# Peptides against a protein of PDB entry 3C66: the designs that were tried, part 121

Target 1, 189 residues: chain A of PDB entry 3C66
Amino acid sequence: KSWANLFEKNDFFFRYKFYLEITAYTRGSDEQHLKWSGLVESKVRLLVMKLEVLAGIKIAHPFTKPFESSYCCPTEDDYEMIQDKYGSHKTETALNALKLVTDENKEEESIKDAPKAYLSTMYIGLDFNIENKKEKVDIHIPCTEFVNLCRSFNEDYGDHKVFNLALRFVKGYDLPDEVFDENEKRPSK

## One batch from the design tools (peptide; made by RFdiffusion4, then SolubleMPNN)

Design b2_p23_5_s2 (from b2_p23_5, 10 letters changed)
Fold by OpenDDE base, seed 3:
Structure b2_p23_5_s2 (fold): chain B 189 residues (1-189), chain A 23 residues (1-23)
Amino acid sequence: as target 1 above (189 residues)
Amino acid sequence: MGVTSVAKNFEELAKEFSFVPDE
């Protein structure tokens, strides 16, 4: 399928066995996050291009829609916890300890004025050529280049207390719940 | 088996993203 069709959910999260999650984190203002996440999102295409040329990768398809969430994040420890737990079905339940910001609650004074962590996540579906082989695929180079590209764009993005960028390699059965509709069954192991 | 890996920085990327993509 063309990239143009991958902004719609369709069967994207069932199509691949493996996904690369790219999450931009911001503990700061909405404006800071919009700039940071926008930058990261704008560079995903470059990462895809670098992944596509790897011999071990048959397909690297981006899901063009970002997934957005935000949490009340009172402490730096909370921010670290979010970064550690987000992006995997196995661990995401830990985020229930934090207050998710929603359209329904965002105007509450306790939430409105609270420090927040913002998350924007992009997904790349991966199909490998070596599925039946014991050869390693190493994607650290393109991923590192991507991270460096994003973080070096502005000196402010070097502040890990505010801006973070995580890449997670995830199997389809361990994708976060956010990518599935209520009536969809997640892929099995 | 393919490992679910998380990387936030260069060191983590170098470590975590060298794998066999199997089930």
Scores: peptide ipSAE 0.029, ipTM 0.648, DockQ to the pose 0.211
Fold by OpenDDE base, seed 1:
Structure b2_p23_5_s2 (fold): chain B 189 residues (1-189), chain A 23 residues (1-23)
Amino acid sequence: as target 1 above (189 residues)
Amino acid sequence: MGVTSVAKNFEELAKEFSFVPDE
């Protein structure tokens, strides 16, 4: 059964206690972001494969659809703030200080020509073999290799002022609001 | 040039997944 057939989209963010978030950030043009995020997304399968072979990981299951957002980002400090606050329910409210770009407002004069930060986020659900193995699960190595793979693909992607890549380990109850439908209740602690 | 992996929480990840199951 293909991964796509195993998970109805509706239960993915309730199925696991732990998630790995992969976010590609771009402060630049839409075209730059499309290339960068597309590259990152294309490599996620390699990360999954590396995670699955770890003794402490029972399942590493990617959610196939990226989550997309963009903000008006006039300063480098704003860009750093986005990267610090995005990806956790505990901190994402800080993003309300920035103007979210939407289909409704994108043609407004104040937004159309404004500097923007683009975000594309992929999710991997993680299930661990907790019972039997006193074995430390170290996902640091696969994750570091993944970041290096993406950043080294093109010299331009080494410019942290424009392109960034973050991996965040998040508990199900602390997932960003974007992953839930309006009628869905967040997982409890 | 050290790719500053903004893997901010990987050390915390390693610590959190070093869950010795409490007996």
Scores: peptide ipSAE 0.030, ipTM 0.625, DockQ to the pose 0.239
Fold by OpenDDE base, seed 2:
Structure b2_p23_5_s2 (fold): chain B 189 residues (1-189), chain A 23 residues (1-23)
Amino acid sequence: as target 1 above (189 residues)
Amino acid sequence: MGVTSVAKNFEELAKEFSFVPDE
């Protein structure tokens, strides 16, 4: 299959058993998020390269487009909750307690001036070399390097009250609903 | 608290985990 086919949403999120989610969080302005998420997104290719050279990783394929969302986030606790609950189908329902910002509601007075958490999520599909079940794959190293690279780019990005970066390893059946179209059936275990 | 992902075997990698760097 051509790389082009792997970037189709309908194929990508069914193609792999495992995914690495990279989410840039910003509790601040949209401008702050744009800069932060843009930086993170720009470095994802470096992470992919580092993952691909790991002996235990057969394939690391990035999805080409980020998933964007924003929530009204009035408190730090809400921001922590978002970071805890986002990125897994098992837990994402907790986000329903927050107001999702949409194009339809963004101009509402209660939303327009409300504190917001912005999320940009990139996905990497992973295929492992199963032939050597004894090989430990430590993706922690490249992931840590990636986070450090992003966080060190600007001193402001060290402020965890504003900027956060999370990497989540998920199975295809536990991907967030956002990656599937309304008519798509979630992958089974 | 950022869950530091430890080196996992494939079976452990099959488990859901999140990596958030510790402050």
Scores: peptide ipSAE 0.030, ipTM 0.605, DockQ to the pose 0.074
Fold by OpenDDE base, seed 4:
Structure b2_p23_5_s2 (fold): chain B 189 residues (1-189), chain A 23 residues (1-23)
Amino acid sequence: as target 1 above (189 residues)
Amino acid sequence: MGVTSVAKNFEELAKEFSFVPDE
């Protein structure tokens, strides 16, 4: 399947059994996040290229649209919790303990000036070779290289208190709710 | 947050793989 064919269809999150989630986190200003997430997003293509050449990977297709969210994040513990719980349907309900920033509430006095964690998430759909089902597929190396590339781009991005980058391997049925429209059912197990 | 170890096989990878850079 070509990338062109992928973008002609609105079934990206139903097409693959497996996804790699790439989430850029920023606990700081919106401006800081725009720069950080923009950098990460600009490097996703390089990660895709590294994944595509792995013997166990048949297809690695990026979804080019980032998913954006932000939470009121008053503490470092909250920031760690976000990073731990985000990106999985099984765990994302824990984020309900935090205030999600929305267009409807962003101007509220308790929210507009509150410390925030910003999230930008990119997705790569993965198709594996069936013959390699019982064999080791090592995507750790390209993922590590990707993180190092992003973190080393600017000295500021080494500050884990502000900037973070997580890669999560998830199954289609465990994708976050945000990737589906209201009229869509999530994939079954 | 820690880095996830490389899985021994595809099934383990599909279940457990995640990566967060060390602090």
Scores: peptide ipSAE 0.026, ipTM 0.595, DockQ to the pose 0.067

Design b2_p23_5_s3 (from b2_p23_5, 8 letters changed)
Fold by OpenDDE base, seed 2:
Structure b2_p23_5_s3 (fold): chain B 189 residues (1-189), chain A 23 residues (1-23)
Amino acid sequence: as target 1 above (189 residues)
Amino acid sequence: MGVTSVAKNFEELMKEFVFTPDE
């Protein structure tokens, strides 16, 4: 299937059984996040290229649009919670304990000046070329290289209190709600 | 030598780096 079909949200998140989520986290300013997420996003293509050449990977297709969200994040514990709970339908309900920043509420005094965690998430759809159920595909190397590439770009990105990068392997039925439209039914197991 | 800082809890977030798609 041509890359052209990957630009449409509706088909992408139903097309694959497996997805790699790449989330850039920033607990800081929007400017900090813009730089960090922009860097991460710019390197996703390199990760895709590294995944595609793995013998066990048949397809690695990036979704071109990042998913952006931000939460009021008053504590470091909240920031850790976001990183732990985000990216899975099973756990994302825990994020309801935090105030989601929206265009409607961002100017509220309680939100405007509040500490925030910013999230930018990229998705890679994965199809595996495993004929034998016993065959394993190890994506650890390219993922690690990707993280190192992003983190090493600037010393500031080594500050885990501010900047974080997570990669999560997710099955289609466990994708976050954000990837589906309100009228779309989540993929079944 | 820039300490290639591994993502905080990267392994935990990935849970597994080795996948058997049929499982």
Scores: peptide ipSAE 0.035, ipTM 0.604, DockQ to the pose 0.501
Fold by OpenDDE base, seed 4:
Structure b2_p23_5_s3 (fold): chain B 189 residues (1-189), chain A 23 residues (1-23)
Amino acid sequence: as target 1 above (189 residues)
Amino acid sequence: MGVTSVAKNFEELMKEFVFTPDE
């Protein structure tokens, strides 16, 4: 496989059985989110490198494009709900209780100045070594290091009311709808 | 063969994932 093919959407979300989702959340301004998500995105390569050296990981390939979304988020409870429900097809329907900000509605009076939660999500496709049935793969350490790296970059990023970072392990068939085109069929189990 | 996982939730909504090959 060429390196170029690894970063194209065309089959990325069908290529792996497992994905690691890295989502940067911001309940604040667009500017705050731009800085936070940009930082997180800039560090994803470091996470990939740490994953790649784990014996049980055969492949850790990042999808280079972030997925962006934002919701009207009037309460902290809504923000927690977003963080809990986002990133899985099984649970993402709960987000329908919130107003998704779109290009079509962003200028509406009720949306334009409303509190918002911004989301930027990066994906890493994972392939594991399965030759040894007794092999265990623990990605806790590199993930923890990644979170700590991001959170410690600026003292402001320690404010969980504003900035959050989630890492979610997701199976291909449970990827969020956002990763698929309208004409694409979700992977089966 | 597939991979099975054991996951624990942490702060930050980060999860600890331990994977094993399916038997």
Scores: peptide ipSAE 0.037, ipTM 0.623, DockQ to the pose 0.168
Fold by OpenDDE base, seed 3:
Structure b2_p23_5_s3 (fold): chain B 189 residues (1-189), chain A 23 residues (1-23)
Amino acid sequence: as target 1 above (189 residues)
Amino acid sequence: MGVTSVAKNFEELMKEFVFTPDE
């Protein structure tokens, strides 16, 4: 399928058994996040190209729309928790302990002035060409190159207290709730 | 079809996923 067909959510999150999540985190200003996430997003296509040429990968299709969220994040521990818990249905419920910033609450004084963590997540659907169940597909190299590319773009992006970038390999049944509509049933195991 | 991805130590949060087909 053409990339154009993946601009719409449709059945993208049901089509693949495996997904690569790419999340740009920013604990700072919205402006900082826009720059950081924009950079990361701009490089995803390069990662896809590198993934597609791997012998064990049959298909690497990006969902081109980022998923955006932000939380009140008063401490570094909160920021670490977000990074640890986000991106998996199994663990994302822990994020309920944090105040999610919404359009409805963003103007509240306590939220408006609070330190925030911003998240932008891109998804790549993966189809593997595995002849033998014992065959390992190593995506470490292209992923590392991608991270290095993003982090090296500006020296400020080396500050892990502010900017982070996570790549997570996720099974379809363990995708975060954000990727599904209310009327959609999560894929089963 | 069990894809065992050995995601080695990313300095970034790469969690090792051993995918057993039965889970």
Scores: peptide ipSAE 0.030, ipTM 0.627, DockQ to the pose 0.085
Fold by OpenDDE base, seed 5:
Structure b2_p23_5_s3 (fold): chain B 189 residues (1-189), chain A 23 residues (1-23)
Amino acid sequence: as target 1 above (189 residues)
Amino acid sequence: MGVTSVAKNFEELMKEFVFTPDE
């Protein structure tokens, strides 16, 4: 019953102070990305289950829809920059140096045949149960297991030049702009 | 036993996963 309300985008990115971002990256074809991101997405539920059983986590709720974007990515350095800068409002402005692929520009000759980096990002809202302010929550183990699960599924996914997977812990006020509608105000610290 | 991650630079990303939420 409680999960049905999570399908409504309306307050998900305002409901939690903390989020785990899971981004599948592909520098290759759209077909390659579809397979890779689809695999990652299919395993997110397993990660949620592992997070929910941690004593320090009160709630782990996935946002059910991925956010998708793609950039013209002519060099490996550009691909590394995308992976470094994406996923935080503080750093995402660096991506303005790259050409964002949109429905409006995707048919342009300079974009259509250009090398691309594809991104699919899943979000998990987190609420913590910390009785002592000094108590640390460590989600390292379930996150590592998740990455290993995704990467080991197919030998092709071992190619870091093409396929990458990143997990980022982000505070609500530092979420990327993509998660908010044009009329929504970013959460304040 | 260091959890061997197959992800590129995953060990650096994982440093942020030990946190106190009230910070």
Scores: peptide ipSAE 0.033, ipTM 0.613, DockQ to the pose 0.354

Design b2_p23_5_s4 (from b2_p23_5, 10 letters changed)
Fold by OpenDDE base, seed 1:
Structure b2_p23_5_s4 (fold): chain B 189 residues (1-189), chain A 23 residues (1-23)
Amino acid sequence: as target 1 above (189 residues)
Amino acid sequence: MGVTSVAKNFEELLKEFSFIPDE
């Protein structure tokens, strides 16, 4: 299906068995995050291009809409926990221990001045050429190159205390709840 | 946080993995 059809039908998260999640993390200001996530998002196209030319990959389609969230993040340990638990349905419930920042609560005194972790996540749906399981498919190299490209763009982005970038290979049934509407049922195994 | 898995072949690629670059 064309990318245009993906946007119109909103069935992107049901089309593929496998997804690559790209999450930009920022523990700092919203302005810092906007710049960092914007950079990462701008480079996703390059990753897609590198994935598409791999013999074992039939299709690599990006979902163009980023998913945004932010949490109160008072400690570095909390920031590490967010990065560990986010991006999988199996583990995302651990994030309930943190305060999600919303438009309704952002002005509360306990939230307004609290340190924040910001998250922006992009998704790539992957379809593989399964006909020859003996074919080597290594997405590690393109993914590593992508991370290096983003991290090296500005020296500040090398500071893991503030800026982080994670890639997660996830099965469709283990996608985070954020990608589904309330009326949608997640894919089964 | 380290790379949990490196998919070098198709069989390994079928596994769930997370890539978080180290400093």
Scores: peptide ipSAE 0.026, ipTM 0.559, DockQ to the pose 0.073
Fold by OpenDDE base, seed 2:
Structure b2_p23_5_s4 (fold): chain B 189 residues (1-189), chain A 23 residues (1-23)
Amino acid sequence: as target 1 above (189 residues)
Amino acid sequence: MGVTSVAKNFEELLKEFSFIPDE
């Protein structure tokens, strides 16, 4: 299937059993996040290419649109929590303890000047060659290379207190709610 | 410390994991 058919949200998150989530985190300014997330997003295609050539990977298809969110993040612990809990339906409810920044509330004084964590998440749908159980799919290699590529681009991106990058392997039924429309039913196990 | 759960084999890949670079 051509990548062209992957631009529609509705089919993408139901099409695969497995997804790789790539989340760029920034606890800092929106400008910092824009640069960081933009860099990460620009390199996703390289990761896809590296995944596609793995013998155990039948398909690696990126969803082209990033998912953007931001939270009031007053503490480093909150930032760690975001990184731990985000990206899985099982754990994302923990994020309800934090104030989600929205267009409606972003101008509130309590939010406007608050420390924020910004998140940009890209998704790659994965299909594996299951028949060859013997083929070791080491997705860790291309993922590590990708992270290193992003982190090494600028020395500032080595500051884990500000910039983080997570890759999460997620099953379709455990995708975050953000990927589904309100009228869409989550995939079943 | 982000728990880098690295799935190295296909069976591990079928499990939920997160790769977060260690500080």
Scores: peptide ipSAE 0.024, ipTM 0.568, DockQ to the pose 0.077
Fold by OpenDDE base, seed 5:
Structure b2_p23_5_s4 (fold): chain B 189 residues (1-189), chain A 23 residues (1-23)
Amino acid sequence: as target 1 above (189 residues)
Amino acid sequence: MGVTSVAKNFEELLKEFSFIPDE
């Protein structure tokens, strides 16, 4: 019953102080990315279940829709930069050095056949138990298990030159711009 | 059980997963 209200995009990125970002990266074909990101997305519910049972976590709510983007990614260094800079408002401006693929430009000859990095990002809103303020909440274990689960599903996903998976803990005021509508004001610290 | 080498980038990102929420 409670999850039905999470479908309303309207306040999800304002509701929590903390978010876990799960990003599937693919430097390859759209087909490769579809398979990889689909697998990752299918396992997010298992991660949520593991997070919810942690004593320090009061709530772990997934946003049900992935955010998708792609960049022209001519070099491996560019791919590393994307993985380093993506997922934080503080660092995402570095991605302006790369060509974002859009519906408007995807058919341009310089973009159509260019090497691309594809990104699919899932968000989990986190609420913590205040009573455990002194207790360090460690989500490392469930996150590591999640990554291992995704990477071990197919031998092809072991190729880090093509497939990558990152988890990032982000405060609400440092969420990427993509999660907000043009008319929405970013949460203030 | 071989710790499947989490991509170097993931290990760096995981360093931030140990936090006190009120900070």
Scores: peptide ipSAE 0.030, ipTM 0.599, DockQ to the pose 0.420; fails the geometry check
Fold by OpenDDE base, seed 3:
Structure b2_p23_5_s4 (fold): chain B 189 residues (1-189), chain A 23 residues (1-23)
Amino acid sequence: as target 1 above (189 residues)
Amino acid sequence: MGVTSVAKNFEELLKEFSFIPDE
């Protein structure tokens, strides 16, 4: 299927058994996040190209739309918690302890002036070669290269207190709720 | 020229280990 068909949500999150989540985190300003996430997003295609040439990967298809969220994040511990808990259905409920920034509440004084963590997540659907199922597909190299590419773009992006980049290998049944519509049923195990 | 930063080790980058389930 052409990448163009993946621009629509459609059945993308039902099509693959496995997904690679790429999340850009920023604890800072919206402007900082826009620059950081924009950079990360711009490099995802390069990661896809590197994944596609791996013998164990049959298909690597990016979902081109980022998923965006932001939380009030008053402490570094909160920021670490977000990074730990986000990206899995099993753990994402822990994020309910934080104040999610929404269009409805963003203008509230307590939220407007609060430190925030911004998240932008890109997804890559993965299909593996059956013949190589017994072989561990190591995506370490392309993922590391990707992270290094993003982090090295600007010196400021080396500050882990502000900017972070995480990759998560996720099974379809454990995708975050954000990828599904209210009327969609989560894939089963 | 972007300062080459050493990425976190892959274990830190990957929140979950990729294992292909034995079918």
Scores: peptide ipSAE 0.026, ipTM 0.588, DockQ to the pose 0.330

Design b2_p23_6_s1 (from b2_p23_6, 15 letters changed)
Fold by OpenDDE base, seed 2:
Structure b2_p23_6_s1 (fold): chain B 189 residues (1-189), chain A 23 residues (1-23)
Amino acid sequence: as target 1 above (189 residues)
Amino acid sequence: SSTAYKELAYKSIKKDNEKLILE
């Protein structure tokens, strides 16, 4: 399928066995997150290019739409929990302990001025060369370079209390629920 | 520092399938 077809959800989250999820986290203002996530998102194509040239990777296709969410995040521990639990179906239910900010509730007095963690997540579908003599593909190099690129853009992004960036290698059956429509069934193992 | 970013980059990488990813 052409890259053009990947601009829409379609079957993107069913097409690959493996995904790389890139999540920009911000515990701060919406403005801070907009800048941070925007930067990260702007660099994803560079990561894709670096992944595509790896001998063990047959395909690296980005999903072009970010997934955005925000949670009331009153403590640093909550922020750490979000970063630990988000991005996997196995663990994402832990996020239910936090209040998800929605368009319906964002103006509520208890939410409006509450500390928030913002999340923007990009996905890259990965297909590996099956016949690759290498049992392991080192994607850590391009991923590390990507993180360094993002973090080095502004010194303020070095503040891990505010800004975080995580890359998670996830199997299709363990993708977060957010990537599926209500009528879609999660891929099987 | 550049070194700090490298360390943080490594920590920021999470993997669910170590069979396919070499650290």
Scores: peptide ipSAE 0.026, ipTM 0.625, DockQ to the pose 0.320; fails the geometry check
Fold by OpenDDE base, seed 4:
Structure b2_p23_6_s1 (fold): chain B 189 residues (1-189), chain A 23 residues (1-23)
Amino acid sequence: as target 1 above (189 residues)
Amino acid sequence: SSTAYKELAYKSIKKDNEKLILE
């Protein structure tokens, strides 16, 4: 199945009540991250296909653009913190303790050669069947299979000190700030 | 390890799941 973004960015992040975030993390080189995130992104469509066939899921629509960020990440604890706090508006403020790498600061001596954590995040908008609103939908299996698929592609991706992959179920009002434009109002509960 | 990734994914889903997601 060929997927295309049917919605503008603004429409996409306001259209669904629920989202699945797929984040590829790399604490290493930009080259390592490019390979890892590229692999993960290439497999997202397979996850979508598996989600679409689940009872209780009416729609699983991918947003095809990745969101990319990087942080100065001097310690493993910082890397764990990033993985714990990223992907939710409720917790993302904790990332302010780290230096965000930007086009404006990337050439600074303190940043240029610093250890970095790279993040690439894909989003899937989820719509559930109203009939199943009170029913539990088990997305654990397809999500686990997806993780296994990505991790098993290359043995190097088995190193969780470098490469990580997280899937987070998030409500629209709790999406990270990065998905909204500065002039956009965050969805309410 | 593959187990670590499974655990991370599971934890993320479990942490943020509500009534609509099986743990």
Scores: peptide ipSAE 0.028, ipTM 0.644, DockQ to the pose 0.384; fails the geometry check
Fold by OpenDDE base, seed 1:
Structure b2_p23_6_s1 (fold): chain B 189 residues (1-189), chain A 23 residues (1-23)
Amino acid sequence: as target 1 above (189 residues)
Amino acid sequence: SSTAYKELAYKSIKKDNEKLILE
């Protein structure tokens, strides 16, 4: 199916068994996050191209819309927790311990001036051409090159206290709740 | 088969202290 057809069908998160999640994290200002996430998002197409040419990958299709969220993040430990727990249905409930920033609460005094962690997540659906159980596909090289490309763009992005980038390989049934509409059920195992 | 594949992908991505989580 053409990429164009993927945008017409709300079945992207049901179509693949495997997904690659790319999350840009920023503990800082909204402006810092916009620059960082914008950079990461702009490079995703290059990662897709590198994945598609791997012999074991039949299809690598990006979902073009980023998923955005932000949390009150008063400590570095909270920031590490967000990065550890986000991106998997199994672990994302731990994020309920943090205050989610919403349009309704962002002007509250306790939230407005609070340190925040911003998250932008891109998804790539993966279809593998693995006929033999012994065949292994190594996506490490393309993924590492992608991370290095993003981190090397600006020296400021080397500050892991502020800017982080995570790639998570996830099964469809373990995708975060954010990717499904209220009326959609998670794919079964 | 799926678990074995995940483990390989995981070992491969954790290179260079970036949080590459292959589940």
Scores: peptide ipSAE 0.025, ipTM 0.642, DockQ to the pose 0.080; fails the geometry check
Fold by OpenDDE base, seed 3:
Structure b2_p23_6_s1 (fold): chain B 189 residues (1-189), chain A 23 residues (1-23)
Amino acid sequence: as target 1 above (189 residues)
Amino acid sequence: SSTAYKELAYKSIKKDNEKLILE
């Protein structure tokens, strides 16, 4: 199958046993988030290249489109909670305590002017070499270099109260609900 | 547990202070 056909959502989240989630968080304006998430997204290809050269990684395949969401985030504690709970099916239900911003509710008085946390998430599907199934693959170096690259682009991105970047290793059965269509069944263990 | 280890790895990467190891 051509690379072009692989970018269609159709089977990406069923194809791999393992995924790396890259989430850019912004507690601030939409404009701030657009700049931050755009930067992070632009660097994902560099991370993929560095992952592919690791002996234990057979394939690192990025999904082409980010998943975007925003929540009313009145406190710093809420922002920390979002960062802790997001990105896993096991924990994402905790986010139901917050108001999800939607096209239907964004103009409501209680939401329009409320502090918000913005999220943009990129996914990388991972396949490992079978011979190395028992070997631990350390991805710390490429991940750290990626974070440093993003954070060092602008001094403002050093403010963790506003800008955050998280990388989460997730199994396919524990992917967030957002990656599946309403008619799709979550992968089994 | 494997889950606890993965969660720690995630937090470590988020803070850029520890290793993320894939098992």
Scores: peptide ipSAE 0.026, ipTM 0.646, DockQ to the pose 0.122

